Peptides against a protein of PDB entry 6J54. Designs and how they scored, part 33

Target 1, 223 residues: chain A of PDB entry 6J54
Amino acid sequence: NENLFASFIAPTMMGLPIVTLIIMFPSLLFPTPKRLINNRTISIQQWLIQLTSKQMMAIHNQKGQTWSLMLMSLIMFIGSTNILGLLPHSFTPTTQLSMNLGMAIPLWSATVFTGFRYKTKTSLAHFLPQGTPALLIPMLVIIETISLFIQPVALAVRLTANITAGHLLIHLIGGATLALLNINTMTAFITFTILILLTILEFAVALIQAYVFTLLVSLYLHD
Target 2, 42 residues: chain B of PDB entry 6J54
Amino acid sequence: QFQFTGIKKYFNSYTLTGRMNCVLATYGGIALLVLYFKLRSK

## One batch from the design tools (peptide; aimed at target 1 Q96 M99, target 2 L32 L35)

Design b2_p11_6_s1 (made by RFdiffusion4, then SolubleMPNN; from b2_p11_6, 10 letters changed)
Fold by OpenDDE base, seed 1:
Structure b2_p11_6_s1 (fold): chain B 223 residues (1-223), chain C 42 residues (1-42), chain A 11 residues (1-11)
Amino acid sequence: as target 1 above (223 residues)
Amino acid sequence: as target 2 above (42 residues)
Amino acid sequence: EELALAQLLYS
């Protein structure tokens, strides 16, 4: 049990937490451009950022597009950390529920408060779906209120559970493949094929979870 | 399109204002109930 | 449409 979850323990060197350095490392992968025509790698990176930015912010008006920098930085951070976490023997900060709650709760609170500040009537009306029978109104308002408070928890748990489960499966199947190499080479080849397919899937999941996390925050902002 | 009269004009599930008023009324009712039980326990 | 998408992703 301890060996199974050893990869999820926060690493420390000489008693000092290096988690801070790991969290800050993805920032080095996104340098600021200094030229009109940059290198091919930087141009591709900026092109991807522009595509995702235009796609996500298309649902927002000019007031909502002020959050573009925050949302794009969020998706790039979560996406980069999730992909880097797929490296062998690497620590993924997004597998920690505390990390994801630390991102989800403030962002969720900011979107909710922004909604109540600028669109009070619309935000309050969202607690009651349109066309609800009169007798069910009080109960449904309570349910929608509870649903609102579950949103940040669901947002954090979704990201944590998907990334953690993927990492566990890769480690388990990888370990089983290594153990089967000395027992049955044919079976080890089958498990290795499954491991490759799972790794490709986890790359997709890493990007999708970053996108879904940011998209849901954006949708809560738009309401 | 929806023409409501009486109390339904202010409390309905179709108009934006009506939905807002229903939500506020629900929260107000819950707050009053909590206050009632709190004062009753003293 | 945005609400429907939010409900789909939230559920």
Scores: peptide ipSAE 0.180, ipTM 0.831, DockQ to the pose 0.027
OpenDDE base, seeds 2, 3, 4, 5: peptide ipSAE 0.150, 0.157, 0.177, 0.175; ipTM 0.831, 0.833, 0.837, 0.825

Design b2_p11_6_s2 (made by RFdiffusion4, then SolubleMPNN; from b2_p11_6, 10 letters changed)
Fold by OpenDDE base, seed 5:
Structure b2_p11_6_s2 (fold): chain B 223 residues (1-223), chain C 42 residues (1-42), chain A 11 residues (1-11)
Amino acid sequence: as target 1 above (223 residues)
Amino acid sequence: as target 2 above (42 residues)
Amino acid sequence: DLLALAALLLL
């Protein structure tokens, strides 16, 4: 069991934290263009960023669209780190709850405070759904208040749990495949097929979790 | 547009202002209850 | 939250 969780330990080299370098590495994969017409790879990358930006910011007014740069950088960061984390013997920083809380809490607090600053009436009214029966108002306001404070925790735990669970499943099924090679080759082949299908699923999950994390931050901003 | 009269004009679950006032009244009520129990224990 | 729930249930 200790060997199973070894991949989730923060790596160090000669006592120096290499985690900082791992976190910064994805930024090298997205260079800034310097030409009007770039090569195919950069053009496709920019096109994808523009499409995702238009989709995510479609619900926001002009004031909310100022957050586009931060939200696009967030989705690219989480998505790239999650995909790179699926490489063998790699460390995924987003498996650390502390890191995800470090992203979730400031972004959540910024959206909540921005809401109270510019849309005070709407933000306060959000604690009570429209059309609520009068007798249920006090209890529902309490529930919605509790729900608000759970949002940053749910945001961080969702990302951490999904990525961590995927990694654990790949390791467990991979280990089972290796163990079955010398016992039953036919069963090992079936297990290996499941491993391939699971790996493909985890690539999709990696992108979906990045999208959901960023989308929820965006939705909290819009309220 | 909803038309309300009396207390329902200020405290309703359909208008934006009414919803806001209901939330503030709920928080005010909870704060008063907490204050009451704190003063009672003292 | 619905998309997040769907993503969580897919695992």
Scores: peptide ipSAE 0.045, ipTM 0.827, DockQ to the pose 0.027
OpenDDE base, seeds 1, 2, 3, 4: peptide ipSAE 0.037, 0.044, 0.031, 0.039; ipTM 0.836, 0.835, 0.836, 0.840

Design b2_p11_6_s3 (made by RFdiffusion4, then SolubleMPNN; from b2_p11_6, 10 letters changed)
Fold by OpenDDE base, seed 5:
Structure b2_p11_6_s3 (fold): chain B 223 residues (1-223), chain C 42 residues (1-42), chain A 11 residues (1-11)
Amino acid sequence: as target 1 above (223 residues)
Amino acid sequence: as target 2 above (42 residues)
Amino acid sequence: DLLAQAQLLLS
C-alpha cells in the first residue's frame, strides 16, 4: 500500500527540498497589523490570538508570561500546518515524528531547566506527590522520574499519531468512495457522508492537537 | 499546616522541604546501590 | 500534570 503513504514523503523539486518552503508558508497567512484599525480578517486573527493568549497564560505568573510569545507562535504554527495538511494530496510537516521531536525536546528541556533554575525546591518536590505513604515513596519517585523523561516522547508521538491516523482514514474512506461509485451508488453515498463527517472531525482534531501540544508545554513550565 | 518533629521534620510527604529531601534520599540510595554493584563486580 | 495527561490520553 505504497500509495497510502505517498503523501507522507518529503517533497522535492529538482533535487531541492521544498519542505522548508512548506513549513514557512503558514507564516504568510498571519500578517502583522500596521494600522490602529485593521481589516476585518486581521482584526479577527488578533482577537483570536488575544483570547487564546489569555487562556493559556492564565495559570502563569509574570515570569511565566514571558513565554507567551513562544507559546502563541507554537500553537499558531501547529494549528495552521495541521489545517493546511488536510488539503488533498498536501504534505503535513507535523506528520513527521522528527519534526515534532525537534519541537518537543527543546521546549521540554527549556521548561525543565527553567524550573530547576528558578524553582529548584518545587521541581524536586514534584517527583513525590503530596500525602504519599512512606512505604511507597521510593517506588513512586522512580515512576515519576521515568514519567518525566517520557513526556517529550509522548508529546511528539501524540501529535504525530493523531494527525497521521486522520490522514490515513481520509485517504482510505475517500478511496473506498471512489471505488464504490461504479459498483453501488447508494453505498458510495453513505461512505461519502462518512468522509465528510470525518473531515469535519479532523479539522477539530487538528486544532485540539495544536492546543494540547502547547498546553502541555505550558503546564511543564508551570511546574 | 503540619508540624513535624524529629526525622519526620526532614523527611515527609506533606511539606515542600520534606518532599524534596525524600526525593534526594531516593536518588542517593539508588546511586549508592549502583555503586555497590559496580564495586562488587570489580 | 499526570492527571491532565491521563485525561488527554482518554480523549
Scores: peptide ipSAE 0.124, ipTM 0.820, DockQ to the pose 0.028
OpenDDE base, seeds 1, 2, 3, 4: peptide ipSAE 0.140, 0.112, 0.064, 0.101; ipTM 0.834, 0.833, 0.832, 0.837; seed 1 fails the geometry check

Design b2_p11_6_s4 (made by RFdiffusion4, then SolubleMPNN; from b2_p11_6, 9 letters changed)
Fold by OpenDDE base, seed 1:
Structure b2_p11_6_s4 (fold): chain B 223 residues (1-223), chain C 42 residues (1-42), chain A 11 residues (1-11)
Amino acid sequence: as target 1 above (223 residues)
Amino acid sequence: as target 2 above (42 residues)
Amino acid sequence: DLLLEALLLLL
């Protein structure tokens, strides 16, 4: 069991946390352009950021568009860390529940507080669905309140579970393929094919989870 | 679109103000119940 | 919005 979860242990050298450097590394992949017409790689990157920004902010009014920088930085951070985590023998900070809770709780709290501050009537009314029978109103308001407090936990656990499960499957099937190479080469080839298909799926999952995390934060902001 | 009279004007599940008042009333009721049991335990 | 959230919760 220790060998199975060894890849999820936070790396330290001489007692110093390298985790801070790993978390800061994705920022180096997104340089700020200085020219009107940049290199092809930077222009493609900016184009992708603009497309995702337009899609994410299409739901929001001008007041909600002030959060565009925060939400875009969040999706780029989570997406880049998840993709980099698929490299062999790499550590993914997003596999740690503490990291994801550290992002989810403040962002969720900020969206809830901004909603109550600027749209008090609509935010309070969201605790009761429209058209509910009068007798069920107290119970439904309690359930909706509990649902609100589960949101940051669900947000963090979803990201953690999806990324962690994917990594575990890749490690297990990868280890099985290596073990089967010396026993039966035909079965090892089949398991290797499954491993390739799984890795492609995990690349998609890594991007989807980053998008879903950011989208849900955006939806909580819009209410 | 909806015309409510009496108590239903302030406490309804269709209007925005009515929904808000229902939510506040439920929270107020729970707070009063908690306060009652807290004072009773003393 | 709630339907979209519920759909995203299933993913």
Scores: peptide ipSAE 0.296, ipTM 0.858, DockQ to the pose 0.028
OpenDDE base, seeds 2, 3, 4, 5: peptide ipSAE 0.279, 0.268, 0.276, 0.290; ipTM 0.860, 0.863, 0.860, 0.855

Design b2_p11_7 (made by RFdiffusion4)
Pose (drawn by RFdiffusion4):
Structure b2_p11_7 (pose): chain A 223 residues (1-223), chain B 41 residues (1-41), chain P 11 residues (1-11)
Amino acid sequence: as target 1 above (223 residues)
Amino acid sequence: FQFTGIKKYFNSYTLTGRMNCVLATYGGIALLVLYFKLRSK
Amino acid sequence: FAIHLVIFLLF
């Protein structure tokens, strides 16, 4: 009975303040120069695009490359608006489940209607995988179509659920430091757990590769 | 001028990318169950 | 609060 942890009961609030200012704000962190040589703070933003525009370009290699100049604007927005919210009292718009159901459905259904306007037969004849055996036709086409309509829900709910799961362990491990007016040796170990956990919460950039890339496989497979 | 800089890009891919009506239908129906539960309290 | 979210999803 040496080190008794404590806890504080308080409501964890994902309130909704004025949002249309908070959305526009990580657009003016990135400037654009009308010059040849640039000023050494855009120049490491301009080099960071020319890397990851050479990885969502290399798989597709079609006349579906026209679509890929938009997919690098989808990686900078939720690459920034997940990184800004690590600050002390900031508010992330990709916490709320509302706009991610508007990021998945206007993009996911922009992919099944891409081959339906050009191929019209073999886009969802991709439901036919192989040289058809006879004992498992109805066990297949009720499976591979129930794992198609999962995809918009499987794209948006995987983003909201773990971004807001990073914010609660910031508060609850952080709020147990403030309520630790008991023995003071264990206060530093909870603080040291925090400053490790904030390094893990820079996997909020690593969860944007898992949004743009399973949108490319959900585009490269259909088209 | 927030148009003609990206007007060549719109009619290229908004043929399939501007289908927010399915989002509007899935959003408008999602407005209907919440007003109804508060009506029945 | 949830009505505001659904209205925000509609727009």

Design b2_p11_7_s1 (made by RFdiffusion4, then SolubleMPNN; from b2_p11_7, 8 letters changed)
Fold by OpenDDE base, seed 1:
Structure b2_p11_7_s1 (fold): chain B 223 residues (1-223), chain C 42 residues (1-42), chain A 11 residues (1-11)
Amino acid sequence: as target 1 above (223 residues)
Amino acid sequence: as target 2 above (42 residues)
Amino acid sequence: DALLEALLLLQ
């Protein structure tokens, strides 16, 4: 069990946590452009950011557009960390539930608070679905209230579970492939093919989870 | 388009105001129940 | 919105 989860232990160098440096590293991959016409790589990157920004913020009014910078920074951060985490023997900070809760709870609380601050009537009305029979109103309001408080937990756990499960599966299949190379080369080739397909899937999952996390935060903001 | 009269005008699950009032009434009822049991234990 | 959230929860 210890060997399986060894890759998820927070790395330290000389007793100092290097996790801070790992978390800050993705920021170096997104430099600020200085020229009107930038390099091809930077231009493509900016184009992708603008495309995703327009897609995500299309559901919001102009008031909600103020959150565009925060949401885009969030998706870029989570997406970049998840993709970088797919490198062999790399530590992925988003596999830590503490980190994901640290992001989910403040963002969720901010969206809920802004909702109650500017759209009090609508936000309060969301605790009761439209058309509910009168006898079920008290129970349903309680359930909806509990559901609201589960949102940040579900948001963090979803991200953590998907990324962690992917890493564990890649590690296990990869280890099995290496072990089978000395036993049966044909079986090892099959497991290696599965590993490649799984790795491609995890690249997609890494991006999708970042998108879903940010989208749900955006959805809670829109109410 | 819903025409409600009496108490249903203020407490309904179809209008925005009615839904808000139902939510507030539910929270108020729970708060009163908690307060009742708290005072009863003393 | 709640339906969209539920669908995303299933993924």
Scores: peptide ipSAE 0.267, ipTM 0.843, DockQ to the pose 0.028
OpenDDE base, seeds 2, 3, 4, 5: peptide ipSAE 0.229, 0.211, 0.210, 0.260; ipTM 0.843, 0.845, 0.844, 0.832

Design b2_p11_7_s2 (made by RFdiffusion4, then SolubleMPNN; from b2_p11_7, 8 letters changed)
Fold by OpenDDE base, seed 1:
Structure b2_p11_7_s2 (fold): chain B 223 residues (1-223), chain C 42 residues (1-42), chain A 11 residues (1-11)
Amino acid sequence: as target 1 above (223 residues)
Amino acid sequence: as target 2 above (42 residues)
Amino acid sequence: TDLLLALLLLL
């Protein structure tokens, strides 16, 4: 069991937390532009950021557009860390539930607090769906309140579980492929094909989970 | 447009104000129940 | 929005 989860242990060098450097590394991949017409790679990157920003913030009014910078930084951070984590023998900080909770809880609390601050009546009314029979109102309000408090947990666990499961599966199939190369070459070829398909899937999952995480935070903000 | 009279005007699942009042009433009821059991245990 | 939220929560 220790060998299976060895890739998820937080790396340290000489007692210093190298995890901090790993978390900060994605920031180097997004340099600030200094020219009106930038390099081709930076221009493509900015174009992608603008497209995703317009898509994500289309739900919000002008007041909600103030969160655009926060949400875009979040999706870029999670997406970049998830993709970099697919490199062989790399550590992904997003596989740690503590990190994901550390992001989910403050963002969720901020969205809930802003909702109660500016839209108190609508936020309170959100605990009761429209058209509920009068006899079911107390029970449904309780369920909706519980649902609200499960949101940050579900947000963190979803990201952690999907990324961790993908990493484990790639590790297991990769290990099985290497073991089968010396036993049965035909079976090893089949498992290698599965590994390739799985890695492509995990690239997609890495981006989708970043998008879903940010989108759900955005939806909670919109209420 | 829903026309409600009496208590249904203030406690309605269709209007925004009615929904808010229902939520506040449920929280108030739960708080009173918790308070009752806490005082009973003393 | 609630239906979309429910669908996203199932993912």
Scores: peptide ipSAE 0.128, ipTM 0.839, DockQ to the pose 0.028
OpenDDE base, seeds 2, 3, 4, 5: peptide ipSAE 0.099, 0.092, 0.106, 0.118; ipTM 0.840, 0.841, 0.843, 0.835

Design b2_p11_7_s3 (made by RFdiffusion4, then SolubleMPNN; from b2_p11_7, 8 letters changed)
Fold by OpenDDE base, seed 1:
Structure b2_p11_7_s3 (fold): chain B 223 residues (1-223), chain C 42 residues (1-42), chain A 11 residues (1-11)
Amino acid sequence: as target 1 above (223 residues)
Amino acid sequence: as target 2 above (42 residues)
Amino acid sequence: TELALALLLLS
């Protein structure tokens, strides 16, 4: 149904892609501090970033912690875009599979290449789990190789599917509530309650998916 | 902790080196099979 | 353990 996916069409103004501006907009919400003691909002924001950074980078050694800036920027970008996408009549770039693949493939390849560069023996050994029966070794190596190549696809599809599905449900139930207001106010109230609960859930999903995406990238980097 | 002798010393699923060798052997085998079928087609 | 977490999140 074309009407269901109307919210996912890339917006343009006078033939110019304003999608680029939409993607760049979240960066304005995270200004760089200029003072030793910043505003309350900036201080809270930095505090949250530090907490998430410590939590995510705890699994990495000192060399792996060099990726902290990249991973934190990634989670902040995906998280902010997902949350902003929950605004009424807003476009979320992360609902586009092309956008998510554009992020997943380079990040995945970077983690794989860094693994092979600095930990070649360990990276090659990861294609075979420990304790595998001798007869199953060739088959399992093939499966593990396929699993490796599915990783970037899984990252992109997971994020896209979760955000897209949430948006579709909000639009459908929201439209149903408006339609039921003139038909049956009681049922409209029930559907409206469901809509509120769903929106709260989608706020959580928006943050969780950003975290999961970044966590998996970091986990692949850890090898 | 594991002591292997013979071929199992180099090809095992417990040691890091053994696992690496098994992976390389598998890839080598697949490459040889592909090469065989490619040459057979000609 | 890392592989187990990866598989859990991938599935």
Scores: peptide ipSAE 0.121, ipTM 0.825, DockQ to the pose 0.028
OpenDDE base, seeds 2, 3, 4, 5: peptide ipSAE 0.081, 0.072, 0.094, 0.101; ipTM 0.825, 0.826, 0.828, 0.813

Design b2_p11_7_s4 (made by RFdiffusion4, then SolubleMPNN; from b2_p11_7, 8 letters changed)
Fold by OpenDDE base, seed 1:
Structure b2_p11_7_s4 (fold): chain B 223 residues (1-223), chain C 42 residues (1-42), chain A 11 residues (1-11)
Amino acid sequence: as target 1 above (223 residues)
Amino acid sequence: as target 2 above (42 residues)
Amino acid sequence: TALLEALLLLL
């Protein structure tokens, strides 16, 4: 069990937490443009950010559009950390539930508070769906209230579980492939093929989970 | 679209105001129940 | 939104 989770231990050097440097590293991959016509790589990056921004913010009103910078920075951060985490022997900060809760709880709180601040009537009415039979109203309001408080937990756990499970599976199948190379070459080839397919899947999962996290935060803001 | 009379005007699951009032009434009821049990235990 | 959230919980 210790060997399975060894890759998830927070790395330190000389007693100093290098986790801080790992978290800050993705910021170096997104430099701010200084020219009207930038390099090809920067131009493509900015184009992707603009496309994602238009898609994510399409559901929001003009006031909600002010959150575009926050939501885009969030998706870029989570996406980049998840992709970098797929490098061999790399540490993925988003596999830590503490980090994901640290992101989910403040963002959720901000969306809930902004909702109550500017849309008090609609936010209170959101605890009761339309057309509910009169006898079920008290029970349903309680359930909806509980659902609200589960939201930050669901955001953090969903991201953590999906990324962690993917990393564990890649580690296990990779280890099995190496072990089978000296035992049965044919089975090792099969497991290696599965590993490749799984790695491709995890690249997709890494991006999808970043998108889902930011999308749900956006939806909570829209309420 | 909806014409409600009496108590249904203020407490309904179709209008925004009606839904808000139902939510507030539910929270108020729960608060009163909690208060009742707290006072009873003393 | 609740339905969409429920669907996203399956992912």
Scores: peptide ipSAE 0.310, ipTM 0.853, DockQ to the pose 0.029
OpenDDE base, seeds 2, 3, 4, 5: peptide ipSAE 0.287, 0.285, 0.290, 0.300; ipTM 0.854, 0.857, 0.856, 0.850

Design b2_p11_8 (made by RFdiffusion4)
Pose (drawn by RFdiffusion4):
Structure b2_p11_8 (pose): chain A 223 residues (1-223), chain B 41 residues (1-41), chain P 11 residues (1-11)
Amino acid sequence: as target 1 above (223 residues)
Amino acid sequence: FQFTGIKKYFNSYTLTGRMNCVLATYGGIALLVLYFKLRSK
Amino acid sequence: SFAISMVLFLI
């Protein structure tokens, strides 16, 4: 009975303040120069695009490359608006489940209607996988179509659910430091757990590769 | 001039990308179950 | 009321 942890009961609030200012703000962190040589703080933002525009370009290699100049704008918005919210009292718009159901459905249904305007038969004849055996036709086409309509829900719910799960362990491991007016040796170990956990919460950039890339596989497979 | 800089881009991919009516239908129906539960409290 | 405001923001 040496080190008794404590806890504080308080409501964890994901309130909703004025949002249309908070959305526009990580657009003016990135400027655009009308010059040849640039000023060494855009120049490491212009080099960071020319890397990851050479990885969502190399798989497709079609005349579906026209679509890929928009998919690098989708990686900078939720690459920034997940990184800005690690600050002390900031608010992330990709915490609320509302706009991610508007980021998955206007993009996911922009992919099944891409081959239906050009191929019209073999886009969802991709439901036919192989040289058809006889004992498992109805066990297949009720499976591969229930794992198609999962995809818009499987694209947007995997983003909201773990971004807001990073903010609660920031508060609850951080709020147990403030309510630790018991023995002071264990206060530094909870603080040291925090400053490791904030390094893991820079996997908020690593969860935007898993949003643009399973949108490319959900685009390269249909088209 | 927030148009003609990206007007060549729009009619290229908004043929399939501007289908927010399915989002508007799935959003407008999602407005109807929450007003109804508060009506029945 | 807060969930209605989120659906209104979705629309």

Design b2_p11_8_s1 (made by RFdiffusion4, then SolubleMPNN; from b2_p11_8, 8 letters changed)
Fold by OpenDDE base, seed 1:
Structure b2_p11_8_s1 (fold): chain B 223 residues (1-223), chain C 42 residues (1-42), chain A 11 residues (1-11)
Amino acid sequence: as target 1 above (223 residues)
Amino acid sequence: as target 2 above (42 residues)
Amino acid sequence: LDDILSALLLL
């Protein structure tokens, strides 16, 4: 079990937390444009950001549009860290539940607080679905209240579990392929094919989880 | 669309105000129960 | 939102 989770240990050199540098590294991949007509890579990045922002902010009103910058920065951060984590023998900070909770709890609290501040009536009414029979109202309100408090936990655990599971599978199958190369070349080839398919899937999962995390935060903001 | 009279006017699951009042009433009831048990223990 | 949340909770 220790060998299986060795890739998830926070890297340190001479007692210095390299994890902070790893977290800051994705910011270097998104430089601010200085020209009206930028480089090809920057132009593509800006185009993708604009497309995703339009899709995510379509749900929100003018007041909700103020959160666009924060939500887009969140999706870019999570997405970039997840993709970089798929590099061989790389450490992904998003596999750490502590990091994901550190992001989920403040964002969730901010969305809930914003909801209660500007839409107090709607936020309170959200604890009771429409058309509920009168006898079930107290029980359903309690369940909905519990559901609210589970949201930040579910948000963090979903991201952590999906990314961690993907990394574990890549490491296990990758290790199996290397071991089978000296035993049976045919089975090793099959396992290698599965590894390639899995890596492609994990690239998709990395982006989807970033999107889902940000989308859920936006939905909680919308209430 | 919905014509409610009496208690149903203020406590209903169809209107926004009615739903809010039901939620507040539920929380109030729970708070009173907790208070009752706390006072009973003393 | 409940339907969207239900769908996203399955992911």
Scores: peptide ipSAE 0.250, ipTM 0.835, DockQ to the pose 0.028
OpenDDE base, seeds 2, 3, 4, 5: peptide ipSAE 0.223, 0.207, 0.213, 0.219; ipTM 0.836, 0.837, 0.836, 0.822

Design b2_p11_8_s2 (made by RFdiffusion4, then SolubleMPNN; from b2_p11_8, 8 letters changed)
Fold by OpenDDE base, seed 2:
Structure b2_p11_8_s2 (fold): chain B 223 residues (1-223), chain C 42 residues (1-42), chain A 11 residues (1-11)
Amino acid sequence: as target 1 above (223 residues)
Amino acid sequence: as target 2 above (42 residues)
Amino acid sequence: LREILEALLLL
């Protein structure tokens, strides 16, 4: 069992945390634009960022647009780390719940705090859905309050669980494929095909989870 | 759209202000209950 | 809408 989770252990080299380098590495893949018309690869990247930015920020007013840079950086970071994590023998920092909580809690707190600062009436009113019968008001307010505090936990756990589960499946099926190569080649071929399909799925999941994480943060900001 | 009078004007589940007041009232009530039980043990 | 989206995203 320890061998299955070995890929999720934070890598260290002579006691030095390589994790810091792994976290910083994705930033090198996104060069800053220096020209009005850049190379095709960078232009495509900028186009994708612009599209995602427009999509995510469409729900926000001008005040919410101030969060655009942070949210876009977040999605790029999570997306890039998740995709890089699908490389063989790679460590994905986003598989660590501590890291995801470290992102989720401050961002959630910031969104809730900004809501209370600038939209106090609306934010407080969200604890009680419209049209609630009078007798259910106290209970429902309590439930909504609890729901609010579960949001950062759910945000972090969702990302962690989905990425971790995907990695586990890839490792398990990959290991099974290697084991079956010496037993039954036909079965090994089937498992290998499943592995390929799963890896493609995990690429999609990696991007979706990054998108969902940032979308939910933005949605909490919008309230 | 809804014309509320009296206490319902301030405490309703339809208006923004009414909802806010209901939330504040519930939190206030819980706080008072917690305070009551805390002081009861002393 | 938010709750529906959250529920769908949990699936």
Scores: peptide ipSAE 0.220, ipTM 0.819, DockQ to the pose 0.027
OpenDDE base, seeds 1, 3, 4, 5: peptide ipSAE 0.209, 0.165, 0.214, 0.219; ipTM 0.815, 0.812, 0.820, 0.808; seed 4 fails the geometry check

